# Ledger of designs, part 305: peptides against a protein of PDB entry 7BDX

Target 1, 212 residues: chain A of PDB entry 7BDX
Amino acid sequence: EMGAAACTLLWGVSSSEEVVKAILGGDKALKFFSITGQTMESFVKSLDGDVQELDSDESQFVFALAGIVTNVAAIACGREFLVNSSRVLLDTILQLLGDLKPGQCTKLKVLMLMSLYNVSINLKGLKYISESPGFIPLLWWLLSDPDAEVCLHVLRLVQSVVLEPEVFSKSASEFRSSLPLQRILAMSKSRNPRLQTAAQELLEDLRTLEHN

## One batch from the design tools (peptide; made by RFdiffusion4, then SolubleMPNN)

Design b2_p28_2_s2 (from b2_p28_2, 14 letters changed)
Fold by OpenDDE base, seed 5:
Structure b2_p28_2_s2 (fold): chain B 212 residues (1-212), chain C 212 residues (1-212), chain A 28 residues (1-28)
Amino acid sequence: as target 1 above (212 residues)
Amino acid sequence: as target 1 above (212 residues)
Amino acid sequence: MEKTLELHEENLERELPRRRDRSLLALA
């Protein structure tokens, strides 16, 4: 209980750039993010048995951790730190996204995807994530999720890759051969306006790349 | 482990006034400080058995909590919050200070005493603390501690009381009758310059009050 | 439940003598 409460407060204040800088400026950041990855991993592994209630202290704690990572990644120095010093955490996030079933832990998936998107704003971060083994299959796996917010953030991450020619060119063959075009087209007709727009924009970006 | 790491980071960033305002501006502050008191109490109660190693994750967690309370109390709005909305926490801190033996949990005692001193900067806080049952005996109990930092912060708290005529007048009889003058005089001869100065200043303040 | 207007008694910040006035920060 106390851990979840403290972590939730830390998440709340991490929305400030100055707080992110303070977190990273201390000597505890490396250890914190290392343990964060392990804690998130332990939580996801525990889900194979008892459906832990979404509102458990443990769930709240892990959500707060994922939120903190997202907020750190929202800041340039935070992205730099994660990409340079906490790659294991990024690897863990990618792994956990693959381990979760469609419809499972939607809130956690969203937060993790938001963190990866934020990291992808950094070119080095984008390169690192996109070059991860199984990255493209992972995107399509996640895009099969029934949750609109999960799909939205997957599309945003895909768009982040597509909009970077240097990165996209390296995976263009695999990307084009495995692209779930029918799924993206279906999303472009979604009643969710955010999802609809994201899918339409991605389709436009993809069309532009096919003509070049 | 993760709880201690998160709480330690929260403690670090709580040195900022803006972070304290953010902590208090959220809807989680009341719950956080309520659980904080309970957690600190549970820790102190656990000490009667196994001498928990000072460097345990649990110890670090409790130190961080005490540090957060101290830093919240360092800000005017934080003092106001604690005095108005978290009196149970103040009562808990006073109780825990009485439950700890001389030489036991020095770091925790120091942090708790610092928090009480900071609270005492608020007149309502000073009144509340000083009117607590057994407050004066507690001060003398704590002043019997062999640790110089504990004694220093006790002297600072005593000075905070002595410098407020409205508060001091209410307890002046008990204060004068039980004052461990020989102990304070011994501290005024300490090799620790901070302790020495604090004891000298307190003796001067007490002499000034006797002449009035 | 009537929110009792707790009269915000002026949370009078005490002016302690200058050397003693500063709130203590616990540095992590």
Scores: peptide ipSAE 0.198, ipTM 0.799, DockQ to the pose 0.032
Fold by OpenDDE base, seed 2:
Structure b2_p28_2_s2 (fold): chain B 212 residues (1-212), chain C 212 residues (1-212), chain A 28 residues (1-28)
Amino acid sequence: as target 1 above (212 residues)
Amino acid sequence: as target 1 above (212 residues)
Amino acid sequence: MEKTLELHEENLERELPRRRDRSLLALA
């Protein structure tokens, strides 16, 4: 309980750039993010396919951790820190996103995807994530999720890749051959306005790339 | 481990007034400080007279909690919050200070005393603390500690009481009858310059009150 | 509301004669 409460407060205050700088400027940041990855991994492994009690202290704790990572990645210096000093955490997030089933741990998936998206704003971060083994199949796996928020953040991450020619060119063949076009087209007709817009924008970006 | 790490980071950032305001402005502050008291109490009860492993995750966690309370109390709005909304925590701190033996959990005692001192800057806080049953005997109990930092913060708290006529008048008889004058005089000759100064200042304050 | 709280907070603050008696920060 207390750990979850403390972590939740830390998550809340981490929305501030000054707080992120304070966290990163300390000598404890590296250890914190190292343990963060381990904690998240342990949590996901403990799910054993069971229905997660979303309101458990453990779940709230892990959500707060994922939220902190997301908020750190929302700041330029935080992205640089993660890409340079916490690559194992990024690897862990990618792994966990692959290990979770569709519909499983939706809130955690969203937070993790948000963190990866934020990291992708950094060119080095985008390169690192996109060079991860199985990254493209992982995107399509995640895009099969029934949750609109999960799909939304997958589409945003895909868009982040597509918008960077230097990165996209390296995976263009695999990307084009495996692209779930029908799924994205279906999302462009979603009743969820955020999902609809994201899918439409991505389709436009893809069309632009075919003509160039 | 993770809880201690998160709490430690929260402690670090709580030195900022803006962070304190963010913590208090959230809907989670009340619960956090409620659980804080319980956690600290549970920790102290678990010591069973054993030598505390100061480097344990549990100890570090509790130190961070006490640090957070101290830093919240360092800000005017934080003092107001504690006095209005977290009185049980203050009661717990007073209780724990009484339950700990001389030389036991020195770092925790110091942090708790610092928090009480900070609270005492608020007149309502000072009134509340000083009206606690057994407060004066508790001060003398704490002043018997062999640790100079503990004694220093006790003297500061005593001074805070003495400097407020409205509060001091209510306990003046008990205070004068039980005042460990010889102990304070000995501290005024301490090799610790902070302790020496605090004791000298308190003695001056007491002399001023005798002539008025 | 914030101004009212600030005013109320200021009224509860004690002027400690020694400027050294500022609030103590616990450094992490």
Scores: peptide ipSAE 0.197, ipTM 0.797, DockQ to the pose 0.033; fails the geometry check
Fold by OpenDDE base, seed 3:
Structure b2_p28_2_s2 (fold): chain B 212 residues (1-212), chain C 212 residues (1-212), chain A 28 residues (1-28)
Amino acid sequence: as target 1 above (212 residues)
Amino acid sequence: as target 1 above (212 residues)
Amino acid sequence: MEKTLELHEENLERELPRRRDRSLLALA
């Protein structure tokens, strides 16, 4: 209970750039993010056996941790820190996104995808994530999720890859051969305006790449 | 482990006024400070039986909680919040200061005394604390502690009472009859410059009150 | 909405006469 409360407050204040700088300016940041990855992994592994109540203190704690990672990654210095000093956490996030079933821990998936998107704003971060084994299959697997918010953040991450020629060129063949075009087209007709817009923009970006 | 790490980061960033405002601006502040009091009490109660390692994760967590309370109380809006909405926490701090033996959990005592001093900058806070049953005996009991930092913060809290005529007048008889003058005089000769100065200043303040 | 908590007269910050009367920060 108390841990979740403290972590939730830390999550709330981490929306400030100055707070992120303060978090990272201390010598405790490395340890914090290392334990964060382990804690998130332990939580996800526990979901396979026991019906963990999504509203449990443990769930709230893990959501807050994922929120903190996202908010840190929202700031340039935070991205630099994560990309340079917390690669294991990024690997963990990628792994956990692969381990969770469609509809399982949707809120956590959203936060993890947001963090990866934020990291991808850094070119080194984008390179690191996109060069991970199975990254492209993971994107398409996640895009099969029935949750609109999960799909939205997958599309944003895909767009982040597509808009970077240096990264896209390395995976262009795999990307084009496995692209779930029919799924993206279906999303461009979604009643969810955010999902619709993201899918339309991505389709436009993809068309532009075919003409160049 | 993770809870202590998160709480420690929250403590670190709580030194900022803007972070304190952010903590208090949320609807979670009340719950956080209520659980904080309970957590601190549970920790102190556990010390009577088992040799709790002062460097345990539990200890670090409680130190961070006490640090957060202190830093919140360092800001005017934080004092207002604690004095108006978290009186149970203040009562808990007073109780815990009475329950801890000399030399026991010195770091926690220091942080709790700092928080009470900060609260005492608010006139309503000073009134509330000073009107607590056994407050004056508690001050003198704490002043018997061999730790110079504990004694320093006791002297500061005593000075906070002495410098407020409206509050001091209510307890003047008890204060004068029980004042450990010889102990304060001994502290005015301490090799610790902070303790020495605090004791000298308090003695000067007390002399001024005798001539008025 | 900056609810300026109107410092009711009861919540007055004390002007302690000595310059040292700054709130104490617990540095982590």
Scores: peptide ipSAE 0.194, ipTM 0.799, DockQ to the pose 0.034
Fold by OpenDDE base, seed 1:
Structure b2_p28_2_s2 (fold): chain B 212 residues (1-212), chain C 212 residues (1-212), chain A 28 residues (1-28)
Amino acid sequence: as target 1 above (212 residues)
Amino acid sequence: as target 1 above (212 residues)
Amino acid sequence: MEKTLELHEENLERELPRRRDRSLLALA
């Protein structure tokens, strides 16, 4: 319980750039992010057996951890730190996103996807995650989620890849051959305005690339 | 382990006034400080049986909690919050200081004493802690500690009481009758310059009050 | 309201002698 409370407070204050810099400036950041990945992995592995209540202290703790990673990745120096010094954590996030079933741990998926999106703002980060084994299949797996917020953040991550010619060109053939176009088209007609807009923008971006 | 890491990071960033304000501005502050007291109490109760290694994750966690309380109390709004909304925590700190033996948990004692000193900067806080049952005997109990840093912070807290006429007048008779003058005089001759100065200043403050 | 609370908080703060650290920070 106390760990979850402390971590939740840390998550709340990590929205500040100054706090992120303070976290990164300390000698404890590396250890923290290393253990974060392990803790998140342990949590996800525990789900296959016991219906963990979404409102458990453990769940809240893991949500806070993912939130902290997201907020760190929202800052330029945080992205650079994650890409240079915490690649194992990025690998873990990618793996966990693949391990979770559609509709499972929606909140955690959203936070992890937000963190990856934030990392993708850094060109080196975008290159790293997009070159991960099975990245393209993973995106489509995640896009099969019934949750609109999960799908929204998948679309944003896909868009981040598409908008970078240097990165997109490396995977363009695979991307075009496997693109769940009908799924994205359906999302462009969603009643959720955020999802609708994201899908529509992505379709426009893809069309622009086909004409070039 | 992860809890200690998160709490330690929170402690590190809590040195910022803006972070303290962010902690207090959230809806989770009350719960955090409530559980803090319980966690600290549980730790101290566990000491009477097992020689807890000073370097344990649990010890580090409790040190970080006490550090956070200290840093919150270092800010005016933090003091006001503790005095108005977390009196149980203050009561717990006072109790735990009484439960610990001389030489036991020195680092924790120092942090708790620092927090009480910071609270004493607020007049309402000073009144509250000084009116606690057994407060004067507790100060002398703590001053019997062999550790110079513990004694230093006791002297600072005593001085904080002595410097407030409204508060000191209420306990002046008890204070004068029970004052370990010889112990304080010995500290004024300490090789530790901080302890020496604190003891000397307190003796000067007490002499000034006797002439008024 | 916020200004009034701040003013009230200031009134609760003790004027400690200048030579004394007004607050102690615990460094991690």
Scores: peptide ipSAE 0.200, ipTM 0.796, DockQ to the pose 0.033

Design b2_p28_2_s3 (from b2_p28_2, 13 letters changed)
Fold by OpenDDE base, seed 5:
Structure b2_p28_2_s3 (fold): chain B 212 residues (1-212), chain C 212 residues (1-212), chain A 28 residues (1-28)
Amino acid sequence: as target 1 above (212 residues)
Amino acid sequence: as target 1 above (212 residues)
Amino acid sequence: MQKTEEKTEKLYEEEIPRRRDRSLLAAS
């Protein structure tokens, strides 16, 4: 209970750039993000048994942690910190996204995908996550999710890779051979306007790359 | 572990007035401070058994909570919030200060006394805490502590009462009859310069009140 | 609709002016 309340308040205030700078300017940031990854991993491993109620104190705590990571990654110094000093956390997020089944922990998936998207704004961050083992299969696994918001954030992350020629060229063969084109085409016809737009834009970006 | 880390970061950023405003501007502040009081109370009740190591995650967590309360009380809107909406927390702090033995939980005592001192900057807060049952005996109990920093913050709180005629007049008879004058005189001869100064100033303030 | 109480500088009339500058921060 108290941990979840404190973490939730920290999440709320972490929407401020100055608060993110204060978090990272202290000597406790490294330990915090290390324990964050472990806590998120422990939570996801606990899901194989009892469907922990989404409203549990533990769930709220982990959502707040993922929210803090997202908000830290939303600013340049936060991205640089995560990419340089908290790569294990990025690896953990990628692993946890692979461990979760379609429809499982949708809110956590969204927050983790938002954090990866924010990290991908940093070129070094984009390189790091895209060169991670199984990254491309992971994107397609996540794109099989029935949740429109999960799919939206996957498409945004795919777009971040596609729009960066230096990154895309390294994985272009695997990317083109495994691309779930029919799934993306189906998303471009979604009733969700955000998902529809993101899928349409990605299809346009992909067409542009095929003509070059 | 993770709760203590999150709470410690929240404590660090709570030194900012803007962060305190953000904490109190949310819908979660009331619940947070309610649980804070309960958590601090639970911790102090656990001390009657095993001397929990001062460096335990639980101790760190409770210190961070007390630090957050102190930093919230350091600003006007935070004091007003505590005095209007979190009186139970103030009552809890007063109770816990009475439950702790001399030399026990010195760091926590200091933080709680700092929070009460900050609250006492608000006239309504000063009235509320000084009109609490057993407040004057509590001050003298705490002033029996061997720790110079505990005694310093007790003297500051006593000075806050003495310097406010409207508050002091209500308890003046009990205050004068129970004042540990010899103890305060001994503190005015302390090798700790902060304690020495605070005791000397309080003795001067008391002399000024006897001449009026 | 949670009323964003505009934390205007409410002149907290209930504050003791002489002590405002004496608030204590707890360093973490």
Scores: peptide ipSAE 0.210, ipTM 0.799, DockQ to the pose 0.043
Fold by OpenDDE base, seed 1:
Structure b2_p28_2_s3 (fold): chain B 212 residues (1-212), chain C 212 residues (1-212), chain A 28 residues (1-28)
Amino acid sequence: as target 1 above (212 residues)
Amino acid sequence: as target 1 above (212 residues)
Amino acid sequence: MQKTEEKTEKLYEEEIPRRRDRSLLAAS
């Protein structure tokens, strides 16, 4: 309980750039992010048996941790820190996104995808995550999720790859051969306006790349 | 472990006024401070048996909690919040200061006394804590501590009472009859310059009140 | 020259104007 309360407050205040700088400027940041990955991994591993109540203190704690990572990654120095000093955490997030089933832990998936999207604003970060083993299959796995918010953030991450010629060129053959085009086309007709727009933009970006 | 890491980061960033405002502006502040008191109380109650290692994750967690309370109380809106909305926490801090033995949990006592001192900058706060049952005996109990930092912060709290005529008048008879004058005089000769100065100033303030 | 609005620290009416007493920060 107390840990979840403290972590939730830390999440709330981490929306400030000055707070992110204060977190990173301390000698405790490395330890914190290392333990964050371990805690998130332990939580996801615990899901294979007991139906963890979505509203449990443990769930709230993990959501707050993922929220903190997202907010740190929203800041330029935070992205640089994660990409240079916390690659194990990025690897853990990618792994956990693969381990979760469609419709499982939607809120956590959204937060983790938001963190990866924020990391992708850093060119080194985008290179690192896109060069991760199984990255392209992982995107398509995640895009099979029934949740519109999960799919939205997957599309944003895909767009981040497509918009960077240097990054896209490395995966272009695999990307084109495995692209779930019908799924993206279905999303471009979604009743969710955010999902609809993201899918339309991605389809336009892909068409532009085929003509070049 | 993870709770202590998150709480330690929250403590570090709580030195900022903007962070304190963000903590208080959320709907989670009341719950956090309520659980803080309970957690601190549980920790102190656990000390009567097992020699808790001073460097344990639990100890670090409680130190961080007390540090957060202190830093919140360092800000005017934080003092106002504690005095109006977290009186149970103030009562808990006063109780725990009474339950701890001389030389026991020095760091925690210092942090709790710092928080009470900060609260005493608010006139309602000073009135509230000074009107607490057994407050004057508690001050003298705490002043028996062998630790110079504990004694320093007790002297500061005593000075806060002495400098407010409206507050001092309510306890003046008890205060004068029970004042450990010889102990304060001994502190005015301390090799610790901070303790020496605080004791000298308090003796001067007391003399000034006797002549008025 | 626009007067920099002095951030009127809303002196909470209940703050004691202690000449000597700075609030204490707990270093982590």
Scores: peptide ipSAE 0.193, ipTM 0.799, DockQ to the pose 0.029
Fold by OpenDDE base, seed 4:
Structure b2_p28_2_s3 (fold): chain B 212 residues (1-212), chain C 212 residues (1-212), chain A 28 residues (1-28)
Amino acid sequence: as target 1 above (212 residues)
Amino acid sequence: as target 1 above (212 residues)
Amino acid sequence: MQKTEEKTEKLYEEEIPRRRDRSLLAAS
């Protein structure tokens, strides 16, 4: 209980840039983000047996952790920190996104995808995650999710790759050969306006790349 | 481990007034401070058996909690919050300070005393803690501690009572009859300059009250 | 003349003014 409460408060205040700077300016940041990855991993591994109540203290704790990572990654210095000093956490997030089944842990997936999207604003971060083993298959695995918010954040991450020519060029062959075009086209017709827009924009970006 | 790390980060950032306002502006503050008291109480109750290693994750967690309470109480809105909405936590801190033996959990005592001192900057807070059952005996119990930092913060809290006539008048009889004058005089000769100064100032304040 | 709304720092009426600036921060 107390850990979840503390972490939830830290999540809330981490929406401030000054708080992110304070978190990172201390000697505790490295340890914190190292343990964060381990904690998130332990939680995801525990899901195979017990239908852990989504509203458990443990779930709330992990959501708060993922929220903190997202908020840290929302700041330029936070992105730089994660990319330079917490790559293991990024690797863990990528792994966990792969380990989770469609429809499983939707909130956690959203938060993790938001964190990766934020990291992708940093060119080095974008390079790092896009060059991760199985990254493209992972995107398509995630895009198979029934949840519109998961799919939205996947599309945004895909767009981050597509909009960066030097990154896209490295993966272009695999990307083009595996692109779930029918799925993205279906999303462009979604009743969810955010998902619809994101899918339309991505389709436009992809069309632009085919003509160049 | 993770809980202690999160709480430690929250402690660090709670030194900012803006962070304190953010903590208190949310709907989570009441729950957080309620559980804080319970967690601190559980820790102190666990000390009777195991020499819990002072450097344990649990100890670090409780120190961080006490640090957060202190830093919240360092801000006017934080004091007001504690006095109005978290009196149970104040009662718990007073109780725990009484439960701990001289020389036991020095760091925790210091943090708890710092929090009470900060609360005592609020007149309602000062009234509340000074009117708590056994408050005066508690001060003398704490002043028997061999640790100079504990004694320093006790003297500061005593000074807070002495400097407020409307509060001091209610307890003046008990205070005067039980005052460990010889102990305070000994502290006024301490080799610790902070303790020495605090004891001297308190003795001056007491002398001023005897002449008025 | 835009009235600069004086951000009246809500003087918490319950504060002891002489001690307000003597609050203690706990270093982490």
Scores: peptide ipSAE 0.228, ipTM 0.801, DockQ to the pose 0.032; fails the geometry check
Fold by OpenDDE base, seed 2:
Structure b2_p28_2_s3 (fold): chain B 212 residues (1-212), chain C 212 residues (1-212), chain A 28 residues (1-28)
Amino acid sequence: as target 1 above (212 residues)
Amino acid sequence: as target 1 above (212 residues)
Amino acid sequence: MQKTEEKTEKLYEEEIPRRRDRSLLAAS
């Protein structure tokens, strides 16, 4: 209980750039993010056995951790820190996104995807994530999720790859050969306006790349 | 581990007034400080049996909690919040200070005393603390501690009472009858300059009150 | 523990006008 409460408060205040700088300026940041990855991994591994109630203190704790990572990555210095000093955490997030089934831990998936998207604003971060083994298959796996927010954040991450020619060129063949075009087209007709817009924009970006 | 790390980061950032305002402006503050008191109480109760290593994750966690309370109380809005909305936590701190033996959990005592001192800057807070049952005996109990930092913060809290006539008048008889004058005089000769100064100032304040 | 003593500004009417009283910050 207390840990979850503390993490939840830390999550709330981590929306401030000054707080992110204070977190990172201390000697404790590296340890914190290392343990964060381990804690998230332990939580996801615990899901395969016991249906831990999604409302558990543990779940709230892990959500707060993922929220903190997201908020740190929302700041330029924070994403630079993650990309330079916390790559294991990024690897963990990628792994956990692969380990989770469609519809499983949707809120956590969203937060993790938001963190990866924020990291992708950094060119090194985008390179690092996109060069991860199985990254493209992971995107399509995640895009199969029934949740519109999961799919939205996947599409945003895909767009981050597509919009960066240096990154896209490395995976262009695999990307074109495996692209779930029908799924993206279906999303462009979604009743969710955010998902609809993101899918439309991505389809436009893809068309632009086919003509160049 | 993760809880202690998160609380430690929260403690670090709680030195900022803006962070304190953010903590208090949320709907989670009341719950957090309620659980804080319970957690601190549980920790102190666990000490009587197992010599929990002072370096345990649990100890660090509780120190961080006490640090957060102190830093919240260092801000005017924070002490107003504690006095109005978190009185049970103040009661818990007073109780825990009584339950701890001389030399036991010195760091925690110091943090708790610092929090009470900060609360005593608020007139309601000073009234509330000083009207607590057994408050004066508690001060003398704490002043018997061999630790100079504990004694320093006790003297500061005593001074807070003495400097407020409205508060002092309510306890003046008990205070005068039980005042460990010889102990305070000994502290005025301490090699610790902070303790020495605090004891001298208090003795001057007491002399001023005898002549008025 | 580095204790930063900040002078509390009298933001609230119920603040004791202690000219000398500095709030205590607990350094982490």
Scores: peptide ipSAE 0.127, ipTM 0.795, DockQ to the pose 0.043; fails the geometry check

